# Ledger of designs, part 325: peptides against a protein of PDB entry 4Z63

Target 1, 334 residues: chain A of PDB entry 4Z63
Amino acid sequence: LCLGMNDLTGNIPEDLFHLKRLNLLGIQENRLSGSLSREIRNLSSLVRLDVSWNLFSGEIPDVFDELPQLKFFLGQTNGFIGGIPKSLANSPSLNLLNLRNNSLSGRLMLNCTAMIALNSLDLGTNRFNGRLPENLPDCKRLKNVNLARNTFHGQVPESFKNFESLSYFSLSNSSLANISSALGILQHCKNLTTLVLTLNFHGEALPDDSSLHFEKLKVLVVANCRLTGSMPRWLSSSNELQLLDLSWNRLTGAIPSWIGDFKALFYLDLSNNSFTGEIPKSLTKLESLTSRNISVNEPSPDFPFFMKRNESARALQYNQIFGFPPTIELGHNN

## One batch from the design tools (peptide; made by RFdiffusion4, then SolubleMPNN)

Design b2_p30_4_s1 (from b2_p30_4, 11 letters changed)
Fold by OpenDDE base, seed 4:
Structure b2_p30_4_s1 (fold): chain B 334 residues (1-334), chain A 30 residues (1-30)
Amino acid sequence: as target 1 above (334 residues)
Amino acid sequence: SERLYSGGERLKNGVVIDLTGSSWVSSVDL
């Protein structure tokens, strides 16, 4: 049953929960309100539940043990409170969990050992607090992780050295500290292609440790951290780099010529730093700016990127990295 | 210049919630 993108109001009719053979319930983008009924437990054949972009409130019901076939739960943009219910945090069937833009709170706890199928987790823009869960790497298939805009004080856990499945990781604005430790840990994530750490590590030094290596890094966004230091030499070994945003830091020194050696680099933002010297001539030779042949079939994170042209402008949504216009931003350097 | 938001959600009404929580800041194109 798909009733998304309407103006439906009230709650889900109780009679809907009698549909024991229902595999897909999509009621997203409505004005459905109240609590998400516990009677969802009666939908024992449910594979996909999409209740996103509604006015649901209260706690998410702890009924996911009665949904053994549930692979996809989308509940983003609601008013859900409390934590992730225990049955959801232990779901062996769940592939994707999206609860972005809710009011979920407390410690983030997932039984990753039980969540053997989880490949995508979006919990961005919630009220989770405490530390990052050390057991996230136990989610052996977890590829896409958005935890941005929570309050995860402290450092990236050492256990994330073993996060081999991790490909897309956003921790923007999560009160993280120790960028040197974070990068030193995350470099071991051999599948990491997208790393977003904006609005963390306030006033720290960006490490220039030549031993750091991100083999498959395509997207690095570490904006608005007030980071000190220079352009890190370790980044030059990330030959697959496509997007670099280090804007709104306190980086100094020259923009190195190796920045133009990135064959796939099409978006560069180094604006609002303290870089000095000449613009590298190699930037004018970026193949990605001259050739339209960006491979369209690249894996993209499940979380979108947005670009605004000005404060009053509507943000443009980009679901894929290659959707960004070719850009070089070097403004507001000294 | 364009400001990158490294995460966000587009609402049904077209409102964007920035996951970074940053405001747009103008940069000068060089």
Scores: peptide ipSAE 0.020, ipTM 0.529, DockQ to the pose 0.044
Fold by OpenDDE base, seed 1:
Structure b2_p30_4_s1 (fold): chain B 334 residues (1-334), chain A 30 residues (1-30)
Amino acid sequence: as target 1 above (334 residues)
Amino acid sequence: SERLYSGGERLKNGVVIDLTGSSWVSSVDL
């Protein structure tokens, strides 16, 4: 049953939960309100539930043990409160969980040893607190993780050295500390292609440790951290780099010539730093900017990116990283 | 200079909340 993209109001009719053979329920982009009924447990054949972009409130019902076929739960942009229900946090069938832009709170706890199918997790823009869950690497299929805009005090867990499945990771604005530890840990994530750490590590030094290596890194965003230091030499070994944003830091020194050696680099923002010296001539020879025929394999995280020119400007939403215009931004390095 | 943000949210009314949550901005989808 697909009823998305309408102006439906009120609650879901209770009789809808009598549809025991229903595989797909899509009621997204409506004005549905109230609590998500516990009677959703009666939808025992449900594979996909999309209730996103509604006015749902209250706690998510703890009935996911009665939904053994559920692979996709999309509940982003609602008013859900409380935690992730225990049955949802233990779901062996769930592939994708999207609960971005809710009011979920407390400690983030997932039973990753039970969640054997989980590949995408979007919990961005919630009220989760405490520490990052140390057991996330036990989710052996988890590739996409957005935890941005929560309050995860402390450091990236040491256990994330074993996060082999991790490909897309956003922790923007999550009150993280110790960038040196974070990078030292996350470099062990051999499948990591997209790393977004904006608005963390306030005033720390960006490590220039030559032992750091991110082999498959395509997207690095570490903006607005007030980071000190210089352009990190370890980044020169990330030959697949496509997007680099280190803007709104306190980085100093010269922009190194090796920044122009990245064959796939199409977006560079080093603006609002304290860089000095000349613009490397190698930047004018970036193959991605000069040749029309570079087939770039696009990293596709499930979370959106936003570009904002300034605090008063309109944001531009990009659903795909490749949607960013080819850009070299070096402004405001005074 | 342009800033890249991730983990922001576009509300149904077309308003975007940025990473700080301190300001609401209009967005264009590209």
Scores: peptide ipSAE 0.017, ipTM 0.556, DockQ to the pose 0.043
Fold by OpenDDE base, seed 3:
Structure b2_p30_4_s1 (fold): chain B 334 residues (1-334), chain A 30 residues (1-30)
Amino acid sequence: as target 1 above (334 residues)
Amino acid sequence: SERLYSGGERLKNGVVIDLTGSSWVSSVDL
């Protein structure tokens, strides 16, 4: 049953939960309100539940043990409070959990040893506090992780050295500290292609350690951290780099010539730093900026990217980062 | 100049919400 993108109001009729053979319930982008009924437990054949973009409130019901076929739960942009229900945090069937932009709180706890199918986790823009869950690497299929805009004080856990499944990671604006430790840990994530760390590590030094290596890194976004230091030499070894944003830091020195050696680099933002010297002529040789054939058939993260022209402007949303226009931003340097 | 944001979500009416908490700042195009 797909009733998304309407103007439906009130609660879900309870009689709908008598549909025991229902595999898909999509009621997203409505004005449905109240609590999410516990009677969803009666939908024992449910594979996909989408309640996103509504006015639901209260706690998410702890009934996911009665939903053994549930692969997709989408509840983003609601008023849900409390924690992740225990049955949801232990779901062996769940492939994707999206609860972004709610009011979920407390310590984030997932039983990753039970969540054997979890591939995508979006819990961005919630009120989770405490430390990052050290056991996330135990989710052996977890590829896409958005935990941005929570209050995860402290450092990236050492256990993330073993996060082999991790491909897309966003921790923007989560009060993280120790960028040197974070990069030193995350370099061990052999499948890591997208790393977004904006608005963390406030005033720290960007490490220039030649031992750091991110072999598969395609997207690096570490903007607005007030980071000191220079362009890191270790980044020159990330030959697959496509998007680099280090804007709004306190980086100094010259922009190195090797920045133009990235054959796939189509988006570069180094604006609002303290770089000096000449613009490298190698930037004019970037094949991605001269060729119309940006045929990047690459997997994108499940979280969207977008471009804003200013704070008051409407942003353009991109479902794929490869849809971004080729861009070089070097403004507001010395 | 355009500012990159991640984690933004488009509403039904086409409004985009920044969900990463990145504050927009003006840059000068090269």
Scores: peptide ipSAE 0.016, ipTM 0.527, DockQ to the pose 0.046
Fold by OpenDDE base, seed 5:
Structure b2_p30_4_s1 (fold): chain B 334 residues (1-334), chain A 30 residues (1-30)
Amino acid sequence: as target 1 above (334 residues)
Amino acid sequence: SERLYSGGERLKNGVVIDLTGSSWVSSVDL
């Protein structure tokens, strides 16, 4: 049953919960309000539940133990409060959980040992606090993780060295500290292709440790951290790099010539730093900017990217990184 | 200067607005 993108108001009719054979319930993009009914437990055949973009409030009901086939739960952009209910945090069937842009709070707790099917987790823009959950690497299929815009504080857990499934990771604006530790840990994530750490590590030094290596890194975004240091030499070994944003830092020194050796680099933002010297001639030889025939296997995170051309301008949504125009931004280096 | 954002959210008037998959919120200026 798909009733999304209407002007429906009130709550879900109780009679809807008698549909025991219902596999898909989509009621997204409405004005549905009140609590999400506990009677969703009666939908025992449910595979996909989309209640996103509504006015739901209260706690998410703890009934997911009665939904053994549920693979997709989309609840982004609601007024949900409390934590992730225990039955949801223990769901063995759940593949995707999206609860972005809610008012969920407390310590983030997931029973990753039970969540054997979880591959995508979006909890961005909530009120989670405490620390990053150390047991996330126990979610053996967890590939996409957005935890941006929470108040986790502290450091990336050491356990994330074992996060082999991790491919797309955003922690933007989560009050993280110790970039050296974070990078030292996350380099062990051998499937990591997309790393977004913007608005953390305020005033720290970007490590230039040659022992750091990100083998499959395609997207690195570490903007607006006030980072000191220079262009990190370890990044030169990330031969698959497609997008680099180090803008709005305090990076100094020359832009190194090896930046032009990245065959797949099509987006470079080094703006609003303190880089000096000449623009490397190698940048004019970037094949991705000169040739349309580069077959690049693009990373596709489940969380969207947004390009904002100006602080007063509209952000453009891109679900694919190749949606970004080929760009070299070196402006505002003083 | 261009800037990349992740997470599907923007701040407008001190409110965090999700931009994910929605035509109406994607059309609002920042």
Scores: peptide ipSAE 0.011, ipTM 0.553, DockQ to the pose 0.036

Design b2_p30_6_s1 (from b2_p30_6, 11 letters changed)
Fold by OpenDDE base, seed 1:
Structure b2_p30_6_s1 (fold): chain B 334 residues (1-334), chain A 30 residues (1-30)
Amino acid sequence: as target 1 above (334 residues)
Amino acid sequence: SSSSWLDSFDDRSVEELLAEKWEEIKARLA
């Protein structure tokens, strides 16, 4: 049953919960309000539940043990409070959990040993506090992780060296400290292709450690951190780099010529830094900017990107990396 | 633009996002 993108108001009719053979319930993009009914437990055949983009409030009901076939739970952009229900945090069937842009709070705890099917987790823009959950690498299929805009004080856990399934990771604006440790740990994630660390590590030095290596890194976003240092030499070994944003930092020195050696680099933002010297001539020879065939079919993060602007509260949303126009921004470096 | 940076979250409130979504839906139906 798909009732999304309407002007539905009020609560879900109780009779809807008698549909025991219902595999898909989509009521997203409405004006539904109140608590999400615990009677969703009666939908024992449910595979997909989408309640996103509504005015739901209260705690998410702890009934997911009665939904053994649930693979997709989408609840983003609501007013949910409390924590992740225990039954949800232990769901063996769940593939995707999206609760981005809610008011969930407390410590983030997932039973990753039970969540054997979880491949995508979006908990961005919530009120989770404490430390990053050390056991996330135990979610052996977890590929996409967005934990942006929470308050995870401290450092990236050492256990994340073992996060082999991790491909797309955002920790933007999560009060993280110690960029050297974070990069030192995350370099061990051999499948990591997308890393977003914007609005962390305030005023720290960007490490220029030649021992750092990100083999499969395609997207690196570390903007607006007030980072000091220079363009990191270790990045030159990430031959698959497609997008680099180091804007709004305090990086100094020259833009190195090797920045033009990235065959797939189509988006470069180094603006609002303190770079000096000449623009490398190699930037004019970037194959990705001259070739019309950017492979649009490459996998992207499940979480969206946002182009933030100081002058406008309205950010542009990009659902795919390839949605970005070919860009070189080097402005405001004087 | 030189005055922008990339991020992975929206700064707008749920209410603001819902209001915008509703206007988008209305515009598609018009």
Scores: peptide ipSAE 0.446, ipTM 0.892, DockQ to the pose 0.705; fails the geometry check
Fold by OpenDDE base, seed 2:
Structure b2_p30_6_s1 (fold): chain B 334 residues (1-334), chain A 30 residues (1-30)
Amino acid sequence: as target 1 above (334 residues)
Amino acid sequence: SSSSWLDSFDDRSVEELLAEKWEEIKARLA
């Protein structure tokens, strides 16, 4: 049953929850309100539940132990409060959990040893606090993780050295500290292609440790951190780099010539730093490379990117990395 | 743009996002 993108209001009719053979319930993009009924437990054949983009409130019911076939739960952009229900945090069937842009709170706890099928987790823009869950790497299929705009004070856990499944990771604006430790840990994530760390590590020094290596890194966004230091030499070894945003930092020194050696780099933002010297001539070689049809078919993060602007409250949303126009921004380096 | 940076979250409230989405839906149905 798909009733998405309508003007439906009120609560879900209780009789809907008697559909024991229902595999898909999509009621997204409506004006449905109230609590999500516990009677969802009666939908024992449910594979996909999409309640996103509504006015739901209250706690998410702890009934997911009665939904043994549930693979997809989409609840983003609602008013849900409380924590992740225990049964949801222990779901062995769940592949994708999206609860971005809610009011979920408390300590984030997932039983990753039980969540054997989880491949995508989006909990961005919630009110989770405490530390990052140390056991996230135990989610052996977890590829996409968005935890942006929560309050995960402290450092990236050492256990993330073993996060082999991790490919797309956002921790933007999550009150993280110690960028040196974070990068030192995350470099061990062999499948990491996208890393977003914007609005963290306030005033720290960007490490220039030549021992750091991100082999498969395609997207690095570390904007608006007030980072000091220079362009990191270790980044020159990330030959697959496609997008680099280090804007709104306090980086100094010259822009190195190796920045123009990235054959796939189509988006470069180094604006609002304190770089000096000449623009590398090698950057002119990038312009010729940006004209190459970067294959639109490359895997992208499940979470969207947003181009934030100081002058406009409205950010531009980009659902795919390749949606960005070819850009070289070096402005405001005075 | 020199006045922009990339991020992975929207600063708008749920209510604002829903209002915008509703206008988008109306525009598609028109």
Scores: peptide ipSAE 0.448, ipTM 0.892, DockQ to the pose 0.725; fails the geometry check
Fold by OpenDDE base, seed 5:
Structure b2_p30_6_s1 (fold): chain B 334 residues (1-334), chain A 30 residues (1-30)
Amino acid sequence: as target 1 above (334 residues)
Amino acid sequence: SSSSWLDSFDDRSVEELLAEKWEEIKARLA
């Protein structure tokens, strides 16, 4: 049943929850309000639940143990409060959880040992606090993680050295500290292709440790951290780099010539730093800046950032980032 | 203090903001 993109108001009729054979419930982009009914538990055949872009409030009901086939739960852009329900945090069937842009709070807790199918987690723009959950790497299929715009504190957990499934990671604007530790840990994530760390590490030094190596890194965004230092030499080994944003830092020194060796680099933002010297001639020879045919390996379509809303909704898809025209931003340097 | 375009206190993710910035860049190139 798909009733999305209407002006439906009020609560979901209780009789709807008697549809025991229902595999898909999409009621997104309405004005549905109140609590999400616990009677969702009656939808025992449910595979996809989309309640996103509504006015739902209260706690998410703890009924997911009665939804053994649920693979997709989309609840982004609501007024949900509280934590992730225990049954949801233990769901063995769930592949994708999107609860971005809610008012969820407390410590983020997931039973990753139980969540054997979880591939994508979007909890960005919530009120989660405390430390990052150390057991996230136990979610052995978890590739896509957005935890941006939460009130996490401290450092990236050491356990994330074992986060082999991690491919896309955003921790932007989450009050993280110790960039050296974060990079030192995350370099062990051998499948990591996209790393967004913007608005963290306030005033720290960007490490120039040549021992750091990100083998498969394609996208690195570490903007607006007021980072000091220079262009990091370790980055030169990330031969697959496609997008680099180090804008709005306090980086100094010359832009190194090796930046022109990134054959796939199509977007470079080094603006609003304190770089000096000449623009490397190698930058003018980047084929990726001249070629429109950037083969963007699209991240998993199951990544919430990549879920195509209906083409008519301005789906601000992270995939559009890979549609970036070849861009060099070097403005506001010395 | 020059604030990044990312400093907008909206409900959007940084990734959504990046996507919007991209659309802005595209619009300037069109």
Scores: peptide ipSAE 0.026, ipTM 0.669, DockQ to the pose 0.096; fails the geometry check
Fold by OpenDDE base, seed 4:
Structure b2_p30_6_s1 (fold): chain B 334 residues (1-334), chain A 30 residues (1-30)
Amino acid sequence: as target 1 above (334 residues)
Amino acid sequence: SSSSWLDSFDDRSVEELLAEKWEEIKARLA
């Protein structure tokens, strides 16, 4: 049953929960309000639940033990409070959990040993606090993780060295500290292609340790951290780099010529730093800057890219990195 | 302009911010 993109108000009719054979419930993009009914437990055949973009409030009901077939739960952009309910945090069937842009709080706790099917986790823009959950690497299929805009004080857990499934990781604006430790840990994530660390590590030094290596790194965004140092030499070994944003830092020195050696680099933002010297001539040789149609086919169709077309339009979720036009931003370096 | 990263106190995801940055880039190239 798909009733999304309407102006439905109130709560979900109770009679809807009598549909025991229902596989898909989509009621997204409405004005549904109140608590999400515990009677969802009656939908024992449910595979997909989309309640996103509503006015739901209260705690998410702890009924997911009665939903053994649930693979997709989309609850982004609501007013949910509390934590992730225990039954949801232990769901062996769940593949995708999206609870972005809610008011969820407390410590983030997931039983990753139970969540054997979890592939995508979006908990961005919530009120989670404490430390990053050390057991996330136990989610052996977890590829996409957005934890941006929470309050995860401290460092990236050492256990993340074992996060082999991790491909897309956003921790933007999460009050993280120790970028040297974070990069030193995350370099062991051999499948890591996208790393976003913007608005963390305030005033720290960007490490220039030649021992750091990100083999499959395609997207690195570490903007607005007030980072000191120079362009890190270790980055030159990331031959698959497509997007680099180090803008709004305090980086100094010359822009190195090896930046022009990135054959796939189509977006470079080094703006609002303190770089000096000449623009490397090698940047003019970037093949990717001459090709108009870089469709970045992200291997994971489930990484949500949001595009807001108009201020009044709801953000559309896209599964592909939009082909950023080839761009070099070097502004405000003096 | 990475100014979109400064106004990060809204409900936008990083992906939304990247998308907005993309639109800004397109607008500059047009």
Scores: peptide ipSAE 0.019, ipTM 0.598, DockQ to the pose 0.094; fails the geometry check

